Peptides against a protein of PDB entry 5EIB. Designs and how they scored, part 70

Target 1, 366 residues: chain A of PDB entry 5EIB
Amino acid sequence: VDLEPGTMDSVRSGPFGQIFRPDNFVFGQSGAGNNWAKGHYTEGAELVDSVLDVVRKESESCDCLQGFQLTHSLGGGTGSGMGTLLISKIREEYPDRIMNTFSVMPSPKVSDTVVEPYNATLSVHQLVENTDETYCIDNEALYDICFRTLKLTTPTYGDLNHLVSATMSGVTTCLRFPGQLNADLRKLAVNMVPFPRLHFFMPGFAPLTSRGSQQYRALTVPELTQQMFDSKNMMAACDPRHGRYLTVAAIFRGRMSMKEVDEQMLNVQNKNSSYFVEWIPNNVKTAVCDIPPRGLKMSATFIGNSTAIQELFKRISEQFTAMFRRKAFLHWYTGEGMDEMEFTEAESNMNDLVSEYQQYQDATAD
Target 2, 366 residues: chain A of PDB entry 5EIB as posed
Amino acid sequence: VDLEPGTMDSVRSGPFGQIFRPDNFVFGQSGAGNNWAKGHYTEGAELVDSVLDVVRKESESCDCLQGFQLTHSLGGGTGSGMGTLLISKIREEYPDRIMNTFSVMPSPKVSDTVVEPYNATLSVHQLVENTDETYSIDNEALYDICFRTLKLTTPTYGDLNHLVSATMSGVTTCLRFPGQLNADLRKLAVNMVPFPRLHFFMPGFAPLTSRGSQQYRALTVPELTQQMFDSKNMMAACDPRHGRYLTVAAIFRGRMSMKEVDEQMLNVQNKNSSYFVEWIPNNVKTAVCDIPPRGLKMSATFIGNSTAIQELFKRISEQFTAMFRRKAFLHWYTGEGMDEMEFTEAESNMNDLVSEYQQYQDATAD

## One batch from the design tools (peptide; made by RFdiffusion4, then SolubleMPNN)

Design b1_p12_6_s3 (from b1_p12_6, 7 letters changed)
Fold by OpenDDE base, seed 2:
Order: C-alpha cells, then sequence, then structure tokens
Structure b1_p12_6_s3 (fold): chain B 366 residues (1-366), chain A 12 residues (1-12)
C-alpha cells in the first residue's frame, strides 16, 4: 500500500515483485507529502476502503487468521498517517485478532523531514491504543550500527534495510517454522506484554553482518548470547542499562546445543540481573530453530520489553515539544482538518506511557 | 544518492 504509485511500481518490478498478487497493490496518486493528516484524514481516508476490501479478501482465504503484521515508517505521511488509520480500521473489524507492527522510528541522522516528530507522536498515540505488539526499529540505532559496528562511513538505504530484514526474519522465525516457542502472535503477546500499553519492543540481532561481508565467520553460542544482549546490537536507540527488562525473548537459529543455549541464557541473566525486574518470574523465553538464516551458520534475535524504551519516546517528545511550542508547521495539519487538541492528546498519551515505564522501572517486589 | 532515496522512502 502506498499513496504514491512509484514505490509500488518499484516493488512490482523488483526481484520479489512476483510474490504478491497484482490485485493486492493498492496505491494513490497524490502522496501524503510527509503529512500525517493527509495520510489519516484526506488522501489516506479516500484509499482506506480499497485496502480494507483486499484485507477482507485475504483474511477470508486464511485457514486460521492469527492477526495482522504492518510494516510502516512513523516519520512519513503514508506509513504514519495511513498506516495508523489502517490499524484503527482493522482493529474495529477484527477486534479479537493480534495487531503487530514493525514501526520504523524517525531520526534526524537519517531524514531531513522537519515534521517527523509530529508524525511520530501522532502515530505513537495510535499505536499505544490499537496495537498489541510493536517492534521499535529506530533509524538512529540502525545508522549507529552501520556506522560504528559495521564501519560504514556512509550508511545506505540498503544497509539499513538489511538490518531491518534480518531483524524481521529473526522475530518471525517462530511463526514461520513449526514446533517453536511463541509459535503464534497471541502466545508471543502473552509472554512479552505484561501490561497492555507496554507493548513496545527493542529488537536486536547477532551476528551483525553487512550485505556482502562475512564479518563473523564463526560465532559460538556464547558470543551470540553476549552480542544479542549488547546495547550496541539494539535496533532501538535505548541503553538497556538505563532501564529494566520486563520480558525478553531470545530466538536462536542454526544447529546448536539447546543445553548450551540454556546455560548461556542463564549466565547472561545472572550477570545482568540488576537490569531485570524481580517481580516477573520466568520473564526470559528462549527458542531454538534448527534452520539458520540464509548465508549464516547461526544467529540470535533479541526481543526486549524494557523500560529503557522510554528514552526513544523522550527523544521524540522533546523534538515534538520544541516544534509544537512554536506552532511550527502546524497549519499544514490543521489545514487537513486536524485540531491542535489532537496534538496535545497525542503528546499527553506518550508522556503517560513514559511515566508508566518509569513506574515499573522503579517498582520493587513488595 | 542512495541516502536521499532512503530519506525519501522514510518520508512516505
Amino acid sequence: as target 1 above (366 residues)
Amino acid sequence: SKVEEAKELYRK
């Protein structure tokens, strides 16, 4: 789905364009112009019914519909505005299904779109209310991984998307291969989301490899485990050491000893016990899939529900507040039918979310 | 540039 035709044509003409049905390409003509309001109330609202018709058709063809997975950007107008409109409409029609998102967080290091803090804040407000699971994929973290870890002097779209693709492949492993822990979206939610609003995940991946470089020729289970818990491997720009893990899932892929995985996972938890909440027993889940990722012998994917995620929301909130206090660019949103109240409500809800994470960070076992 | 194309894609 896109509000511009050119992106859809690029996907269709691409190496994987043939895996999608032609009728499942739904697109507009005008685009959102990086405006959440155009995505949510005008251009996106005109297109949403056509998307819902396709969603219904594909849902009816499912033997067992678990839920929905949306991949979108929160910095743009289409992914943010229309994406959250779609989430809302799908939630209304399928209230008993899991809503899962891969939400790409904007960063000034990667994008020059000045209004990204508005689009992100307005989107987060919708995600808090209408999603069950949100993987926070932060462009700042992706850039920093490419630059600092992968030693790429000028990270490209291809480099960032490689990390996103590896992460998405990792977190969906249990859904794609039989006999795994968290084999469905609902089981993942039950294990990862102790409180309904606290459903924002910090993903991580090991080994970190650039496209075309075998940086890590031979990783061991101990090395994978250590790298997976390293703050430098987090795809969200948060330091887990500044918060506490509510829940963790680790997905190992490749031929390895389950015993060795369990031993290393226990060791890393014990070593980092101060970074876990004490009042959630058995809050670390481990899965092993014998099928490695393509081109790797083994990998580990991390899913963290950490109170440190508040750092990401604080960053967005600070940028939002700086713009909103000046009413900068606000007329582009109000001109599409938005009220200033929607901005203050979105800011308030995001600040409440930060406060909730802080409360659970400071909570002691009674 | 590929970075500008990336920026444009993240703007959508």
Scores: peptide ipSAE 0.000, ipTM 0.302, DockQ to the pose 0.030
Fold by OpenDDE base, seed 3:
Structure b1_p12_6_s3 (fold): chain B 366 residues (1-366), chain A 12 residues (1-12)
Amino acid sequence: as target 1 above (366 residues)
Amino acid sequence: SKVEEAKELYRK
């Protein structure tokens, strides 16, 4: 789905274009112009019914519908505005189904789009209320990984998207292979989300490999375990050491000893015990899939529900507040039918979310 | 802009 036709033509002409039904390509003509309000109230609202018709058709064809997975950006008007409209409409029609998102957070290091803090804040407000699970994929973190860890002097969107695709493949492993931990979206939510509003995940992946690097070094289980818990490997721009993990899932892929995995996972928990809440028992879950990713002998994917994620929301909030106090660019949103009150409500809800994470970070075992 | 360059890369 896009509000621009050119994206659909690119997907259709791409190496996987033939796996999608032609009728499942829903697109607009005008685009959102990086405006959340165009995505949510005007251009996106004109297209949403056509998307919902496709969603219904595909849902009816499912033998057992678990839920929905949306991949979108929060900086652009289509992914942010129309994406959150679509989430809301799907949630209304399918209230008992899991809503899962891969939400790409904006960064001034990656994009020069000035209104991204508005689009992100308005989107987070919707995600807090209408999603069950949100993987926070932060363009700030992706850029820093590409630059610092992968030593890419000029990271491209292709490099960032490679990290996103590796992470998405990792976190969906248990959904694609039977008999694994978190084999369905609901089981993942039960294991990862102790409080309904605190459903924003910090993903991580090991090994981090540059695109075109033929020199894959096979990592060991200890190396994978150490790397996936390293703050430098987090796909969200927050330091886990500044918060506490509420819950963690680790997904290993490849031929390895389950005993060795359990030993290394216990060791990393013990070494990092100060970074876990003490009042949630058995809050670390581990899965092993014998099937490695393509081109890798083994990998590990990390899913963290950490109170440190508040650093991401604080960054967006600070940028939002700086613009909103000046009423900068607001007329582009109000001209599409938004009220200034919607900005204040979104800011308030995001600040409440930050306060909730801080409360649970400071909570002691009774 | 970087976004325009990226959009142009996806259009090729």
Scores: peptide ipSAE 0.000, ipTM 0.328, DockQ to the pose 0.024
Fold by OpenDDE base, seed 5:
Structure b1_p12_6_s3 (fold): chain B 366 residues (1-366), chain A 12 residues (1-12)
Amino acid sequence: as target 1 above (366 residues)
Amino acid sequence: SKVEEAKELYRK
């Protein structure tokens, strides 16, 4: 789905374009112009019914519909505005199904789009209410990983999207292979989301290795475990040491000893015990899939529900507030039928979310 | 390419 036809042509001409049904390509003629309101109220609203018709048709063809997975950016107009409209409409029609998102957070290091903080804040407001689980894939963190860890001098969208793809493959491992922990979206939500609003995850992937070091690096369970819990490997620009883990899932892939995995996972929890909440028992879950990812002997994927995620939301909020106080660019949103009050409500809800994370960070076992 | 490697990770 896109508001621009050229994106669909790129997908269709791509190496995997043939896996999608031609009739499932729904696209507009006029893009959102990086405006959330165009995506949500005008251009996106004209297209949403056509998307819902496809969603219904595909849902009816499912033997067992678990839920929906959306991949979108929060900085643009289509992914943010139309994406959140679509989430809302799907939630209304399928209230008992899981809504999962891969939400790409904007960064000034990656994009010069000035209104990204508005689009992100307005999107987060919708995601808080209408999703059950959201993987926060932060372009800030992806850029830093590409530059610092992967030693790329000029990270590209292709380099960032490689990390996104590795992460998405990792977190969906348990859904794609039978007999694993969190084998469905609902089980994942039950294990990862202790409180309904606190459903934003910090993903991570290991191994992350520079091209120059790849040939010389042994892949071991201890090294994967250590890297997976390293703040520099988080694909959200948050330091887990500044917060507390509510829940964690670790997904190991490849031929390895389950005993060794359990030992290393216990060791890392004990070493980092101060960074876990004490009042959620057995809050770390581990899965091992014998099937490695392509091109690797083994990997580990991290899913963290951490109160440190508030650092991401604070960054967006600060950028939002700086523009909103000046009413900068608001006329582009209000001109599409949006009320200025919706900005204030979105800002308030995101600040409330930050406060909720802080409350649970400071909570002790009574 | 990294894009090709990423695409390959989605298939499995």
Scores: peptide ipSAE 0.000, ipTM 0.330, DockQ to the pose 0.019; fails the geometry check
Fold by OpenDDE base, seed 4:
Structure b1_p12_6_s3 (fold): chain B 366 residues (1-366), chain A 12 residues (1-12)
Amino acid sequence: as target 1 above (366 residues)
Amino acid sequence: SKVEEAKELYRK
């Protein structure tokens, strides 16, 4: 789905364009112009019914519908505005199904679109209420990984998208291969989300590889385990050491010893015990899939529900507040039928979420 | 710059 035709043509002409049904390409002509309000109330609202018709058709064709997954950006207008509209409409129609998102968080390091903090804040407000699971894929973190870890002097969207693809492949491993932990979206939610609003995940991946770089060195299970818990491997720009893990899932891929994985996972938990809440027993789950990712002998994917995710929301909130206090660019949103109150409500709800994470971070076992 | 080229790809 897109509000512009050119993106859809790029997907169709791509190496995997034929895996999608032609009738499932729904697109507009005008785009959202990086405006959440255009995505949510005008251009996106004109297209949403056509998308819902496709969603219904595909849902009816499923033998067992678990839920939905959306991949979108929060900095743009289409992914943010129309994406959250679509989530809301699907949630209304399918309230008993899991809503899962891969939400790409904006960063000034990656984009010069000045209104991205507005689009992100308005989107997070919707995601708090209408999703069950949200993978926070932060362009800040992706840029920092590319620049600092991968030593790319000028990171491209191709470099960032390579990390996104690796992360998405990693976190969906248990859904794609039989006999794994968290083999369905609902089991993942039950294991990862102790409180309904606290469903924002910090993903991480090891080994980190640049596009076109071959890893000549095979990583060991200890190295993978250490790297996946390293803040430098997190796809969200948060330091887990500044918060506490509520829940963790670790997905190992490749031929390895389950015993060695369990030993290393126990060791890393013990080493980092101060960064876990003590009041959620057995809050670390481990899966091992014998099928490695393409081009790697082994990998590890991390999913963390950490109170440190508040650092991401604080960053967006600070950027939002800096513009909103000056009423900068608001006329582009109000001109599409939005009220300034909706901005204040979205900011308030995101700040409440930050406060909730902080409360659980400070909570001790009674 | 590659960042500018990347930004142009997303402005589309």
Scores: peptide ipSAE 0.000, ipTM 0.332, DockQ to the pose 0.024; fails the geometry check

Design b1_p12_6_s4 (from b1_p12_6, 6 letters changed)
Fold by OpenDDE base, seed 4:
Structure b1_p12_6_s4 (fold): chain B 366 residues (1-366), chain A 12 residues (1-12)
Amino acid sequence: as target 1 above (366 residues)
Amino acid sequence: SKVEEARKLYRK
């Protein structure tokens, strides 16, 4: 789905374009112009029914519908505005199905679009209420990984998207291959989400590889485990050491000893015990899949529900507040039928979410 | 800018 036709043509002409049904390409002509309001209330609202018709058709064709997965950006108008509209409409129609998102967080290091903090804040407000699971894929973190860890002088969207694809492949491993841990979306939610609003995940991946760097030696299980818990490997720009893990899932891929994995996972938990909440027993889950990712002998994917994710939301909130206090660019949103009150409500709800994470961070066992 | 170079890759 896109509000611009050119994106669909790029997907269709791509190496995997033929895996998608032609009738499932739903697109507009005008685009959202990086405006959440155009995505949510005008251009996106005109297209949403056509998307819902496709969603219904595909849902009816499923033998057992678990839920929905949306991949979208929160900085743009289409992914943010239309994406959150679509989530709301799907949730209304399928209230008993899991809503999962891969939400790409904006960064001023990656984009010069000034209104991205508005689009992101308005989107997070919707995601708090209307999703069950949200993978926070932060362009800030992706840029920093590309620049600092991968030593790319000028990170490209191609480089960032490579990390996104590796992360998405990693976190969906248990859904795509036989395994005991998190074999369905609902089981993932039960294991990862102790409180309904606290469903934002920090993904991480090891080994970190750039496109064209075939030279990464296959990491050992100890090295994978250490890198997976390293803040520099997190795809969200927060330091887990500044918060506490509520829940963790680790997905190892490749031929390895389960015993060695369990030993290393126990060691890393013990080493980092101060960064876990003590009142959630057995809050770390581990899976091993014998099938490695393409081009790697072994990998590990991390999913963390940590109170440190508040650093990401605080960053967006600070950027939002800096513009909103001056009413900068608001006329582009109000001209599409939005009220300034919706901005204030979205800011308030995101600040409440930050406060909730802080409360659980400070909570001690009685 | 780094951003302009990044944008050129999404348009291809």
Scores: peptide ipSAE 0.000, ipTM 0.353, DockQ to the pose 0.021
Fold by OpenDDE base, seed 5:
Structure b1_p12_6_s4 (fold): chain B 366 residues (1-366), chain A 12 residues (1-12)
Amino acid sequence: as target 1 above (366 residues)
Amino acid sequence: SKVEEARKLYRK
């Protein structure tokens, strides 16, 4: 789905374009112009029914529909505005199904789009209410990984999207291969989301290796475990050491010893015990899939529900507040039928979410 | 292809 035709042509002509049915390409003509309101109330609203018709058709063809997965950006107009409209409409029609998202958070290091803080804040407000699980894929973190860890002098969208694809492949491993932990979206929610509003995940992937270091890197269970819990491997620009893990899932891929995995997972928990809440028993889950990712002997994927994710929301909130106090570009949104009150409601809800994370960070077993 | 260029980040 896109509000611009050129994106669909790029997908169709791409290496995987033939995997998708031609009739499942739904697109507009005008785009959203990086405006959430165009995506949500005007251009996106005109297209949403055509998308819902496709969603219904595909849902009816499912033997056992678990839920929906959306991949979108929160900085643009289409992914943010139309994406959240679509989430809302799907939730209204399928209230008993899991809503899962891969939400790409904006960064000034990656994009010059000045209104990204508005689009992100308005989107987060919708995601808090209308999703059950959200993987926070932060362009800030992706850029820093590409630059600092992968030693890419000028990271491209291609480089960032490669990290996104590796992460998505990792977190969906248990859904794609039988006999695993979190084998369905509902089990994932039960294991990862102790409180309904606190459903924003910090993903991580190992190995992350620069081209120059690939030859010298040993792929071992201890190395994967250490890297997976390293803040530098997180796909969200948050330091886990500034918060506490509510829940964790670790997904190992490749031929390895389950015993060695369990030993290393216990060791990393013990070493980092101060960064876990003590009042959620058995809050770390581990899976091992014998099928490695393409091009690797083994990998590990991390899913963390951490109170440190508040750093991401605080960053967006600070940027939002600085623009909103000046009413900068506000007329671009109100001109599409938005009320200024929707901005204040979105800001308030995101600040409440930050406060909730802080409350559970400070909570004790006593 | 963009996919092949991306895969060079993870290929030995």
Scores: peptide ipSAE 0.000, ipTM 0.279, DockQ to the pose 0.015
Fold by OpenDDE base, seed 2:
Structure b1_p12_6_s4 (fold): chain B 366 residues (1-366), chain A 12 residues (1-12)
Amino acid sequence: as target 1 above (366 residues)
Amino acid sequence: SKVEEARKLYRK
């Protein structure tokens, strides 16, 4: 789905374009112009029914519909505005199904789009209310991984998208291969989300690999485990040491000893016990899939529900507040039918979310 | 409390 035809043509002409049904390409003509309001109230609202018709058709063809997975950017108008409209409409029609998102967070290091803090804040407000699970894929963190870890002098969208693809492949491993822990979206939610609003995940991947760079070859379970818990491997720009893990899932892929994995996972928890909440028992789940990712002997994917994620929301909130106080570009949104109250409500809800994370970070075992 | 409810969810 896109509000621009050119992106759809690129996907269709790409190496995987033939795996999608032609009728499942739904696109507009005008685009959203990086405006959430165009995505949500005007251009996106004109297209959403056509998307819902396709969603219904595909849902009816499912033997067992678990839920939905949306991949979108929160910085652009289509992914943010139309994406959240689509989430809302799907939630209304399928209230008993899991809503899962891969939400790409904007960064000034990656994009010069000035209004990204508005689009992100308005989107986060919708995601808090209408999603069950959200993987926070932060362009800030992806850029820093590419630049600092992979030594790419000028990270490209291709480099960032490689990391996104590896992460998405990792977190969906249990859904794609039989006999795994968290084999369905609902089971993942039960294990990862102790509080309904606190459903934003910090993903991480090891070993970090880029196209054309010297691959860091983690060859052992201890090395994978250590890298997976390293803040430098987090795909959200948060330091886990500044917060506490509510829940963790670790997904190992490749031929390895389950015993060695369990030992290393216990060791890393014990070494980092101060960074876990004490009042959630058995809050770390481990899965091992014998099938490695393509081109690797083994990998580990991390999913963290950490109170440190508030650093990401604080960054966006600070940028939002600095623009909103000046009423910068606000007329572009109000001109599409938005009220200024929607901005204030979105800011308030995101600040409440930050306060909730802080409350649970400071909570002691009563 | 919300903490007690969370404790009940993870004890099952």
Scores: peptide ipSAE 0.021, ipTM 0.573, DockQ to the pose 0.021
Fold by OpenDDE base, seed 3:
Structure b1_p12_6_s4 (fold): chain B 366 residues (1-366), chain A 12 residues (1-12)
Amino acid sequence: as target 1 above (366 residues)
Amino acid sequence: SKVEEARKLYRK
């Protein structure tokens, strides 16, 4: 789905374009122009019914519909505005189904779009209310991983997307292979989301190795475990050491000893015990899939529900507040039918979310 | 640059 036709042509001409039905390519002509309100109230609202018709048709063809997975950007107008409109409409029609998102967070280091703080804040407001599980993928964190860890001198969009793809493949492993922990989206939500509003995840993938070091790196369970818990390996631009993990899931792939995995997972929890809440029992879940990802002998994927994610929301909130106080570009949103009150409500809800994370960070067992 | 193209893609 896009508000521009050119993206659909790129997908259709791509190596996987033939796996999608032609009728499932829904697109507009005008685009959102980086305006959340165009995506949500005007251009996106004109297209949403056509998307919902496709969603209904595909849902009716499912033997057992678990839920929906959306991949979108929060900085743009289409992914943010139309994406959140679509989430809202799907939630209304399928209230008993899981809504899962891969949400790409904007960063001033990666994008020159001035209104990204508005689009992100308005999107987060919708995601808090209408999603069950949101993987926070920060373009800043992806860039830093590419530059520092992968030693890419000039990270490309392709390099960032490779990390996203590896992570998406990792977190969906349990959904694609039978007999695993978190074998469905609802079980994942039960294990990862202790509080309904606190459903924003910090993803990570291991191994991340520079091309020059790939030949010399032993892929071991201890190394995977150490890397996946490293703050530098997080795909959200927050430091887990500045917060506490509410819940963690680790998904190992490849032929390895379950005993060794359990030992290393226990060791990393013990070494990092100060970074876990003590009042949620058995808050670390581990899965092992014998099938490695393509081109690797083994991998590990990390899913963290951490109170440190508030750093990401604080960053967006600070940028939002600095623009909103100046009433910068507000007329572009209000001209599409938005009220200024919707900005204030979105800001308030995001600040409440930050306060909730802080409350649970400071909570004790006593 | 590919970064500028990426910036254009995330501007959609």
Scores: peptide ipSAE 0.005, ipTM 0.365, DockQ to the pose 0.029

